# Ledger of designs, part 156: peptides against a protein of PDB entry 6MBK

Target 1, 240 residues: chain A of PDB entry 6MBK
Amino acid sequence: GFEMVNFKEEGFGLRATRDIKAEELFLWVPRKLLMTVESAKNSVLGPLYSQDRILQAMGNIALAFHLLCERASPNSFWQPYIQTLPSEYDTPLYFEEDEVRYLQSTQAIHDVFSQYKNTARQYAYFYKVIQTHPHANKLPLKDSFTYEDYRWAVSSVMTRQNQIPTEDGSRVTLALIPLWDMCNHTNGLITTGYNLEDDRCECVALQDFRAGEQIYIFYGTRSNAEFVIHSGFFFDNNSH

## One batch from the design tools (peptide; made by RFdiffusion4, then SolubleMPNN)

Design b2_p18_4_s2 (from b2_p18_4, 13 letters changed)
Fold by OpenDDE base, seed 5:
Structure b2_p18_4_s2 (fold): chain B 240 residues (1-240), chain A 18 residues (1-18)
Amino acid sequence: as target 1 above (240 residues)
Amino acid sequence: MKKTGGASGIGLDKPIPV
């Protein structure tokens, strides 16, 4: 077993309540608990999604809006999860002037500026959509959609999005994985996969963890995690 | 430590589709 704990330096994480062995399946999350593009389509966002080409084309933006809609909904199933999310992130969209100046000597500055411009353009576009589109009238964010909201949602998705198989396993979709994404990162191998038979995300222990120790996982790529649709767990050194 | 986009501008940096 495990419990959610607020660790001083790392924020919320998972702590083992018993000894867990390496390769032990200690955590799984059924599809029904995930925030997915499909759950976005099935939410109050669904009517707008069905008519907006950008939401349809960019699943990560669909997740960002889904996250905002659920955050603004007091009765959302995901409220407990959303309340555990950081209020701010160490993403380029939150960089202070000094941090941006430090990056001016690097090629990364162009990517940072691109991200700023793209995020601002997206916000401006969707602000207009939310104000004018008939299907936006029922969105809980209709009268409260700020750049800060959008920046937060975008950063939340950026730092937590994962590729999972669709229900039929025919393609990939994007998901936020509650509870699982509470695990903090360590170096190692990908120990998370998707079990299509049981329709759940599964995580095995990267190493032995003793009772009272924080449970860490390896995220692989910093931007997202990718699941091997038909191979179960992906045990490869995808560190970069 | 949670996932981070870092200084490389990783995120929702895709062009707005037309």
Scores: peptide ipSAE 0.018, ipTM 0.585, DockQ to the pose 0.109
Fold by OpenDDE base, seed 1:
Structure b2_p18_4_s2 (fold): chain B 240 residues (1-240), chain A 18 residues (1-18)
Amino acid sequence: as target 1 above (240 residues)
Amino acid sequence: MKKTGGASGIGLDKPIPV
């Protein structure tokens, strides 16, 4: 019922190929297609993950490295997805000097500087790990790991990570959701959940879409990282 | 709207230019 399209102004998005009704389940993504902390553990990164405390403690960094490893792997299952990702982001890590200057009068400047500092420290740490750790020898990024690579991966994850349940539903984990995350944002209600029975992310249409229209979703008022794909649609009809 | 990230690794939605 949809296709990937490069919209000139919005970049990649999803276009309806038929009429889609409001609340229709038009898109689902099985767990096996997600880039998760678990898929990172099960990848070429797994041996390093098992020995690095930062990768273990910070699922977003694990996803960033997973993304870099898969990007550097020509035969990666996720190559089609990775190719749809922006090459640059409007995140603080990409701010030019003038953009930072505009923020100097704001409280946001402290967060920007913190992000820069943290990302730079992480890069320096992992650069050393990649150069020295025995399990890093098998990583396709070993001979090419730049700050620009790391900045891109961290920004990709930061902008696209979602919380999903673990397979047993006992905990939450982090995931990139291919195809689904190509939907551009509009105002509305959260229409995405996780179906544990079918082990898939499910998205229902926010509104009626006609054939040829771009399909938009509401990302929520929360950051993507705070976007907990709950098994239930929180229809908080709290129209207070 | 492109999803943007905050300092904590929390993705901030790009503010819709009002």
Scores: peptide ipSAE 0.017, ipTM 0.579, DockQ to the pose 0.101; fails the geometry check
Fold by OpenDDE base, seed 4:
Parts: sequence; C-alpha cells; structure tokens
Structure b2_p18_4_s2 (fold): chain B 240 residues (1-240), chain A 18 residues (1-18)
Amino acid sequence: as target 1 above (240 residues)
Amino acid sequence: MKKTGGASGIGLDKPIPV
C-alpha cells in the first residue's frame, strides 16, 4: 500500500502505491520490530543498563545507546532501519555558530544551550563509563564512541522517540518505530495508536491519499520552535 | 546557514494513545 521514497525537500517519506481511504489501517508495526527500552535491556547493552542509573532513569539515552550498538553491529536486525536514518540532523546539536547567533534573539536559545550542555555532559559521563565499566567491554561501540556518534544517536532519538505501552500495558516506555517514523508531518489529528491485543503500533490514514501521493501524519500539537528544537524542522503551515 | 526551514527532520516525539 506504500513505499519509502526520498522526497527532495523533505527527505525520506512514505508514498502511497494505491488509493488509501481516510481512517484505513494502512500501516502497523509489531512490537518485535520496534527499538524499545526493553529491546535495549535484552541486547548487548543489557548488562551495562542493569548497572547504570542514568540508562535506567533516562529511556531516551538507553535508546540512543541501543541505536549505537545496533549501528555498530553488522548483523543487527535493525540495520535496514538504521540505514534510513539521516547521517546528520537539522537539530540544535548540529547548528553552526551563525545559526546559534540567529537564535539568540529568540526564546529558543535557552533550550539550545540546555541541549548542548546536557549532551556534552552525558557524552563525558558515558565516555568514562564505556572506558571503565566491565560490561561496556561487550559493546560493539567500545572502541568507537565519539561525540559525533553520541550526537547522532541522541538526535535520532530526540527526533523519533515515541511513547508506547509496556508489554503488560501497565506503564509507558519509549520506542523508535521503524517505517512508521518515515511519515512526514501535516496538520490534523493523531491517527496512530497502540493495539495491545495484537501488540502493535497502528496507523490509520489521516485523509484520503491517492496512489503516488505522500502519506502524512500529524505529529501532535507543537510550535514551530518545538519542531526546530525537538524535531529539527519548521512546519510552515503549523497552526500553533 | 543550514536551511533550518527544511523538513529534513523526520520523526515523532509523540505519546501514542494507548
């Protein structure tokens, strides 16, 4: 019903290969295909996760390390997904000095500086952990953990993380949702949910899409500033 | 200047309704 396409201005997106009706369940992603905090715990990262309080407390960082470990693993199940991720992002962590100077006139500058500070601190902390912790010796990134790697992973997670229910439905956890996260944003309503019975993320079409049209989803109510800071893009038609 | 206005940022920081 759809295919991944590289759109010139928007990067990768999903294109309909047939007519899709509004509210049609066109896309679903089973939990087993998601990169989750749970899959991170069950991976080569698991032993370190069990001993590191920051990984335990910050699911987004756990996902970032999971992403890095899987990227560094040639036989990773998620290699096809990881290869679809941008190599660089338009998020504040990738801003040049001129871009930061431009933002100094905005309220966003405080969030930018916070991201820089937090990311740098996290990197410094985890660099030490990776160098010294016994369980880090098993990580494929052991000898290749640069700030660039960390910046990329954090930016990947920041732009793509989602809240999903745990397997038992008792709480929420964080996940990257392959294929689904390729949908670009448009105004509308949330059309993605999690089906606990089938243990899958489900996306219904926001509107009718014709064969050959790009499939858009609504990311949620956010300001353009929030899109820039957290998602790395502006949405010109944003109603907020 | 990076084209900050480009929609190159794909993804959600999105709570999925449960």
Scores: peptide ipSAE 0.021, ipTM 0.590, DockQ to the pose 0.155; fails the geometry check
Fold by OpenDDE base, seed 3:
Structure b2_p18_4_s2 (fold): chain B 240 residues (1-240), chain A 18 residues (1-18)
Amino acid sequence: as target 1 above (240 residues)
Amino acid sequence: MKKTGGASGIGLDKPIPV
């Protein structure tokens, strides 16, 4: 097994409680435990989602609002997960003016300004929607929707969203994956996939881990995490 | 540290339909 531990330099991560062998399926998360665009549609956000074209077109924004609604709901199933999320992020949306000035000498400045501008526009749009749309009256954030809330939710989704298959496997959707996203990064191969037959995320060990060692995974590229849906794990013997 | 979200604005680069 494993346990959540606060590592001094890396923050929260997973520690092995026993010896785990390379390629061992040590962690799985059923779809029912994920925060998905589908769970957002099935939540208190569902009526608004069904009426707003931007929520429908941008699954990441739908997840951000789902995260905010669940955070504002004391009895949310996802409260234990949400409480493990950082309160702040090392993302451009949290950069101070001096940090932005240092980036002016780089090509990244245009992307940073674009992100700021887009996020501000999104907030302004949805602030108006929340204030005026009839279905927004049922949202727990109706009277408390700040830019700081939106910035946090967007950053949470941006840093943690994953592509997974839909239930029928015909399309991809976005998900936050509780417990699994506690793993810290190391260089290696992608060892996480989605098992459609069992309808769950599956993670196999990248290497042997001894009891007491931190369990690392490879996140892949610095893009959104994408599950290996059909090709399985990048192991010669994908026995899963 | 954890997953994507650097200066590239990944995950937020989709334009808002105006």
Scores: peptide ipSAE 0.020, ipTM 0.591, DockQ to the pose 0.115

Design b2_p18_4_s3 (from b2_p18_4, 11 letters changed)
Fold by OpenDDE base, seed 2:
Structure b2_p18_4_s3 (fold): chain B 240 residues (1-240), chain A 18 residues (1-18)
Amino acid sequence: as target 1 above (240 residues)
Amino acid sequence: MKKTGGANGIGLDKPIPF
């Protein structure tokens, strides 16, 4: 098996509790445990979702609001997962003035400003929606919706959103994948897929891991700029 | 940490547009 561990430099990750062989299916997450656009539609957010064009068009924003609604719900099924999420991120929405100044000499600065402006505009829009829309009255965040809440949810989704198939496999949808998203990144090959027959996300081991070793996965080919802007970290050994 | 791997569609790292 594996366990969640707080690694000093990498934050939370997964550690092997036994020897795991390369290509061994060590982790799977059934659809019912995922936070998806579909679970957002089926939640307290559903009535608002059905009437807001932005929520309907932008599955990532739907996930952000789903995450906020579930965080604000003491009895949420996802409370154990949400509690494992960082309270803050090293992503552009959290950059201090000195970090922004450093990035002004880089190509990343345009993405930093874009994320800030877009997130601020979205917050302003949805603040008004939450205050005025009849279906927002049932949301647990109605009386407590700050920019800090929104930037956290956006950053959480930005760093953790995944495409998965719909139940019928005809389309893709967006999901947060609890427990699996705790695996930190290394170079390698994609070892995660979706099993439609069993309706679950499946992760096989990239390599042999010994008991006590951190379990890494490959997030896919990304530039260091993409890691900084979208993941909040720099991968020193990135080949791209 | 960000999951961007694309096996069977898993992985997205797009900023939220407006």
Scores: peptide ipSAE 0.024, ipTM 0.662, DockQ to the pose 0.254; fails the geometry check
Fold by OpenDDE base, seed 1:
Structure b2_p18_4_s3 (fold): chain B 240 residues (1-240), chain A 18 residues (1-18)
Amino acid sequence: as target 1 above (240 residues)
Amino acid sequence: MKKTGGANGIGLDKPIPF
């Protein structure tokens, strides 16, 4: 098995409680435990979602608001997960003035400024929505919705969102995957997929891990960790 | 876990009409 541990340098991660072999299915997370666009629709956010075109059009924003609503809800099922999330991120939205100045000489500056501008616009829009929309009255965010809250939620989603199949497998949706996303990153191959038959995320070990070792996974080239739904684990049998 | 979400997160870039 494994356990969640707060590693001094890396923050929260997973530690093996026994020896785990390479390619062993050591971790799975059923759909019902995921924070998804669907769970957002089924939450206190659902009525607002059904009437807001931006929430409907942007599943990542829906997840951000879902995350904020659940964070503000003491009885949320996801409280244990949410409490493991970083309070701050190394995303552009958290860059200090000196970091932004450093990037001014790079092509990345345009993307940084775009992200700032878009996030600020979204915040301003949703601040007004929360204050004025009838379905926002029941949101735990109504009395406390700051830019810092929104920045945190957006950054949480941006760094942790994954594509998973819909229940029917016909489309993709966005999900935060509790427990699994606690694995810290190492170089390697993608060892996580979605099993539609069992309706769960599945993670196999990238390598052998001994009892007491931190379990790392490869997030891929972090474009959005697209669960490559359809790339079967082509374990190239390196027939040596 | 510092998940570095670089610029390549699904951009929250859809223009919101003010």
Scores: peptide ipSAE 0.019, ipTM 0.608, DockQ to the pose 0.117; fails the geometry check
Fold by OpenDDE base, seed 3:
Structure b2_p18_4_s3 (fold): chain B 240 residues (1-240), chain A 18 residues (1-18)
Amino acid sequence: as target 1 above (240 residues)
Amino acid sequence: MKKTGGANGIGLDKPIPF
């Protein structure tokens, strides 16, 4: 097994509680435990989602609002997961004025300003929607929806969203993956996929880990893990 | 913890037509 541990330099991660072998399926997360665009549609957000073209077109924004609604709900199934999320992020939306000034000499400044502009526009739009739309009356956000709330949710989704297959495997959707997203990064190969037969995310060990060692995964060259359908991973010993 | 985002991620950088 494994346990969550706070590592001094890396923050929270997973530590092996026993020896784990390379290619061993040590971690899996069923679809029912994921925060997905589908779970957002099935939540208190569902009525608003069905009538807002932007929520429908942008699954990442739907996840951000789903995360905010669940955070504001004391009885949310995802409260234990949400409580593990950082309160602040090292993303451009959290940069201080001096950090932005430093970036003015770089090409990155255009991307930073684009992100600020897009996020501000999204907030202004959805602030009006929450205040005026009849289906927003049931949202716990109606009386408290600040830019800081939206910035946090956007940054949480930006740093943690993953692509997974839909239940029928016909399309891709977006998901936050509790427990799995606690793994820290190392260089290697992608060892996480989606098993459609068992309807779960599956992670196999990148290497042998001894009891007491931190378990690392490779996030890929892209910062957000794109889940390869498990059938695309030829693991010689994968019995699944 | 996964801390991937921005230019390397599926960012919220997609312009909304507003």
Scores: peptide ipSAE 0.019, ipTM 0.620, DockQ to the pose 0.134
Fold by OpenDDE base, seed 5:
Structure b2_p18_4_s3 (fold): chain B 240 residues (1-240), chain A 18 residues (1-18)
Amino acid sequence: as target 1 above (240 residues)
Amino acid sequence: MKKTGGANGIGLDKPIPF
């Protein structure tokens, strides 16, 4: 029903290959295809994760390291997905000096500086962990862990992480959702949820799309990529 | 692609207890 296309201004997106009706379930992604905190625990990162309190406490950092480990693994199942990710981002961690100078007159500068400082501190901590921890010796990034790598992974996770239910539905976890996260944003309603019965992320069409049209989704308020855990879909006009 | 990473983006800013 859709294909991946590189759009000139928007980068990669999804294009309809047939007419899709509003509210039609056109895309689903089973849990087994997601990059999750659980898949990180089950990867080469698992032994280190089990011994590092920060990785355990911060699922977003666990995802960042999972992403780096999989990127460094030629045979990773997620290589096709990782290759679709931007090499650089329009996020604070990539701001040029002039952009930062422009923001110095704004309240946003404190958040930008906080993010820079926190990311740099995390990098310094994990650089030491990777160099010294016995369980880091098997990581494919052992000899090639740069700040640029970490900045990229953090930015990738920051822009793409989603909250999904755990397999048992008892709590929330973090996930990157391949293929689905290629949908570009438009204004509208959240049309993505998690189906626990089928153990998959489900996306219904926000509107009618014709064959050849780009498929857009609403990401919600730019702050939290929260899945509707309880109701499947938020149909409420988040006029926020 | 999800590119929503403005200054108010989802921060990794939870204080890491060092």
Scores: peptide ipSAE 0.019, ipTM 0.610, DockQ to the pose 0.118

Design b2_p18_4_s4 (from b2_p18_4, 12 letters changed)
Fold by OpenDDE base, seed 2:
Structure b2_p18_4_s4 (fold): chain B 240 residues (1-240), chain A 18 residues (1-18)
Amino acid sequence: as target 1 above (240 residues)
Amino acid sequence: MKHSGGASGIGLDKPIPF
């Protein structure tokens, strides 16, 4: 077992409540608990999604709006999860003027400006959509949709989105994985996969954890955050 | 620095065709 703990330096994480062995399946999250592009389509956002080409083409934006709609919904099933999300992120969209000035001498400045420009354009587009589209009238965002809201949702999705299979396993879709994404990152091997038979995300322990220890997971390299679900648990025991 | 803990997913780098 594990419990959610607010670690002073790392924020929210998972702590073992018992000894957990390496390779033990200690955490699983059924599809029904995930925030997915499919759950977005099935939500109050569904009518707008069906008519907006950008929401249809960009699953990450669909997740961002799904996250915002659920955050604005007091009775949302995902309220407990959403409340665990950071209010701010160490992403380029949150860089202060001095941080941006420091980065002006680096190649990273191009990514900062790209993200800022793209996010600002997206916000301006969707602000107009939310104000004018008939299907947006029922969204909890109708009366309150700020750039800060959108920046937060985009940053939440950028830092937490995962690829998972569709129910039939024929395609990949995007998901936020509650509870699992609370594990802090460490170096190691990918120990998470998707079990299509049980329709759940599964995580096995990277190492032995004792009761009271923080449970860390390797999420892969930032570039390879592809849940290569099709490759199975590459337990490449790269015992170097 | 508030550690933005969580699995870093694929970036929103797709330009929206406006």
Scores: peptide ipSAE 0.025, ipTM 0.667, DockQ to the pose 0.258; fails the geometry check
Fold by OpenDDE base, seed 4:
Structure b2_p18_4_s4 (fold): chain B 240 residues (1-240), chain A 18 residues (1-18)
Amino acid sequence: as target 1 above (240 residues)
Amino acid sequence: MKHSGGASGIGLDKPIPF
């Protein structure tokens, strides 16, 4: 088994409570425990989602609002998960002025500025939507929707969103995967997939872990928060 | 202290296009 542990420098992670062998299925998360675009649609956000084209088109924004709604809901099923999320992130939206100035000499500055602009624009749009849209009246965040809230939710989604199959397997959707996303990253192979038959995310151990060791997983390269739904475990040695 | 624990430390920064 494993346990969630708060590591001082790394934040929350998973620690093995017994020896875990390489390729052992040690962790699975049923769809019902995931925060998905579908769970967002089925939540208090659903009425607004059904009428807002941006929420419909941008599953990542739908997840961000789902996080905010659930965070603002004391009785949310996901409160234990949300409480494990960082309050701040090492993402561009949290860069200090000096960090941004340092990046001005790099090509990354364009992406940083794009992210700032996009996030600010989205916030301004949705602030107006939340204030004016009839279906927003039921949202627990209606009177507490700040840029800080949106920045946090966006950063949470950016760093934790995964592609999973829809329930019918016909399409991909976005999900946050509680407990699994607490695993810290290591270089290696994607050892997480989605089992459609059991309707769950499954993670096998990348290597042998002894009792007391932190369990690390490979999240893929920055581009590939894609769960390989259909192609099995990619064992490609991305030695980069 | 920016505690980027777990997936947050990987820099899976998928910017939200808008």
Scores: peptide ipSAE 0.025, ipTM 0.663, DockQ to the pose 0.280; fails the geometry check
Fold by OpenDDE base, seed 1:
Structure b2_p18_4_s4 (fold): chain B 240 residues (1-240), chain A 18 residues (1-18)
Amino acid sequence: as target 1 above (240 residues)
Amino acid sequence: MKHSGGASGIGLDKPIPF
């Protein structure tokens, strides 16, 4: 139904290999393929997670560290996914001095500075944790944990994390959704949900796509001002 | 090459006290 393609202008995306109809379920990703807070807990990070209150309290940071650990692991199951991630992002953490100066006249500057300060503080904290904590000794990132690494992981998670249900459906957790998050964004309606019965993320086509066309999805209304993109899964129990 | 492609998730806005 689709293939991964490196589009020259947009980077990696999905291309239709056949005609796909609007509302057709063309893509699904089982939970076992997701990078989740739970997969982080079950990884080499698990022992540290069990003892670090910040990792426990902030699932997004747990995902960032999970991403870094898996990136540093040559045999990681997620290597093919990680290699598709951008090396740099258009996030405030990557803003140059001139971009920050442009924003100084805007209300967004406070959020930019907050994000930068928070990320720098987190890095400094975790740098110390990685150097001193016994459970950090086995982390593949122990000898290579730079601010650049952390900035990249934070930006990756910030731009790609999604809320999904826990396995029991009782809570929400955070996940990176491989393959699905390679779809580039277009304006439209959210066409992605989570099927608890099949334990998978499901994406239906936003529109008709012809063979050879790039498949776009809508990630929700991005407030450019808040840099907080809530990829809300609609839990509409459409009992059809 | 600006690889701008990807769904943006929730920001890391919570201040972590040192």
Scores: peptide ipSAE 0.019, ipTM 0.591, DockQ to the pose 0.242; fails the geometry check
Fold by OpenDDE base, seed 5:
Structure b2_p18_4_s4 (fold): chain B 240 residues (1-240), chain A 18 residues (1-18)
Amino acid sequence: as target 1 above (240 residues)
Amino acid sequence: MKHSGGASGIGLDKPIPF
């Protein structure tokens, strides 16, 4: 019902290959295709994860390292997905001096500086861990772990992480959702949810799309992409 | 446009539990 297309201004997006009706389930992504904290634990990162308190406490950092490990792994299942990710982001960690200078007059500067400091501290910590921890010896990033790598991974996760239920539905975990996160999105009604019975992320069309049209998915602020376990879909106009 | 989560993205800014 859709194809991946590189749009000139928007980057990768989805184009309808047939007419899609409003509320039609046109896209689903099974859990097995997601990059999750659980898939990180089950990867080459698992031994280190089991011994590092920060990786255990901060699922977003676990995803960042999972993303880096998979990027550094030529045979990774997620290589096709990772190759579609931006090389750079319009996030605070990529702000140029002039952009930072512009923000100095705003309250946002404190958050930007906090992000810089926290990211730098995390990098310094994990650089030491990767160099010294026995379980880091098998990580494909061991000999190539730069701040640029970490900045990229952090920004990738920050812009693309979603909350999904655990397999048993008892808790929430963090996930990157391949293919789905390639859709161009705007703030609006969330038409994406998680179907626990079929163990998949599901997306329904917000409106009718014709064959050849770009499929736009309305996300809330991605930071608030909470999959409501109970309703399957989170319909909140969280225009933040 | 893919909204690159601006400053409102869930930053990895959670205190490092050291």
Scores: peptide ipSAE 0.020, ipTM 0.588, DockQ to the pose 0.124

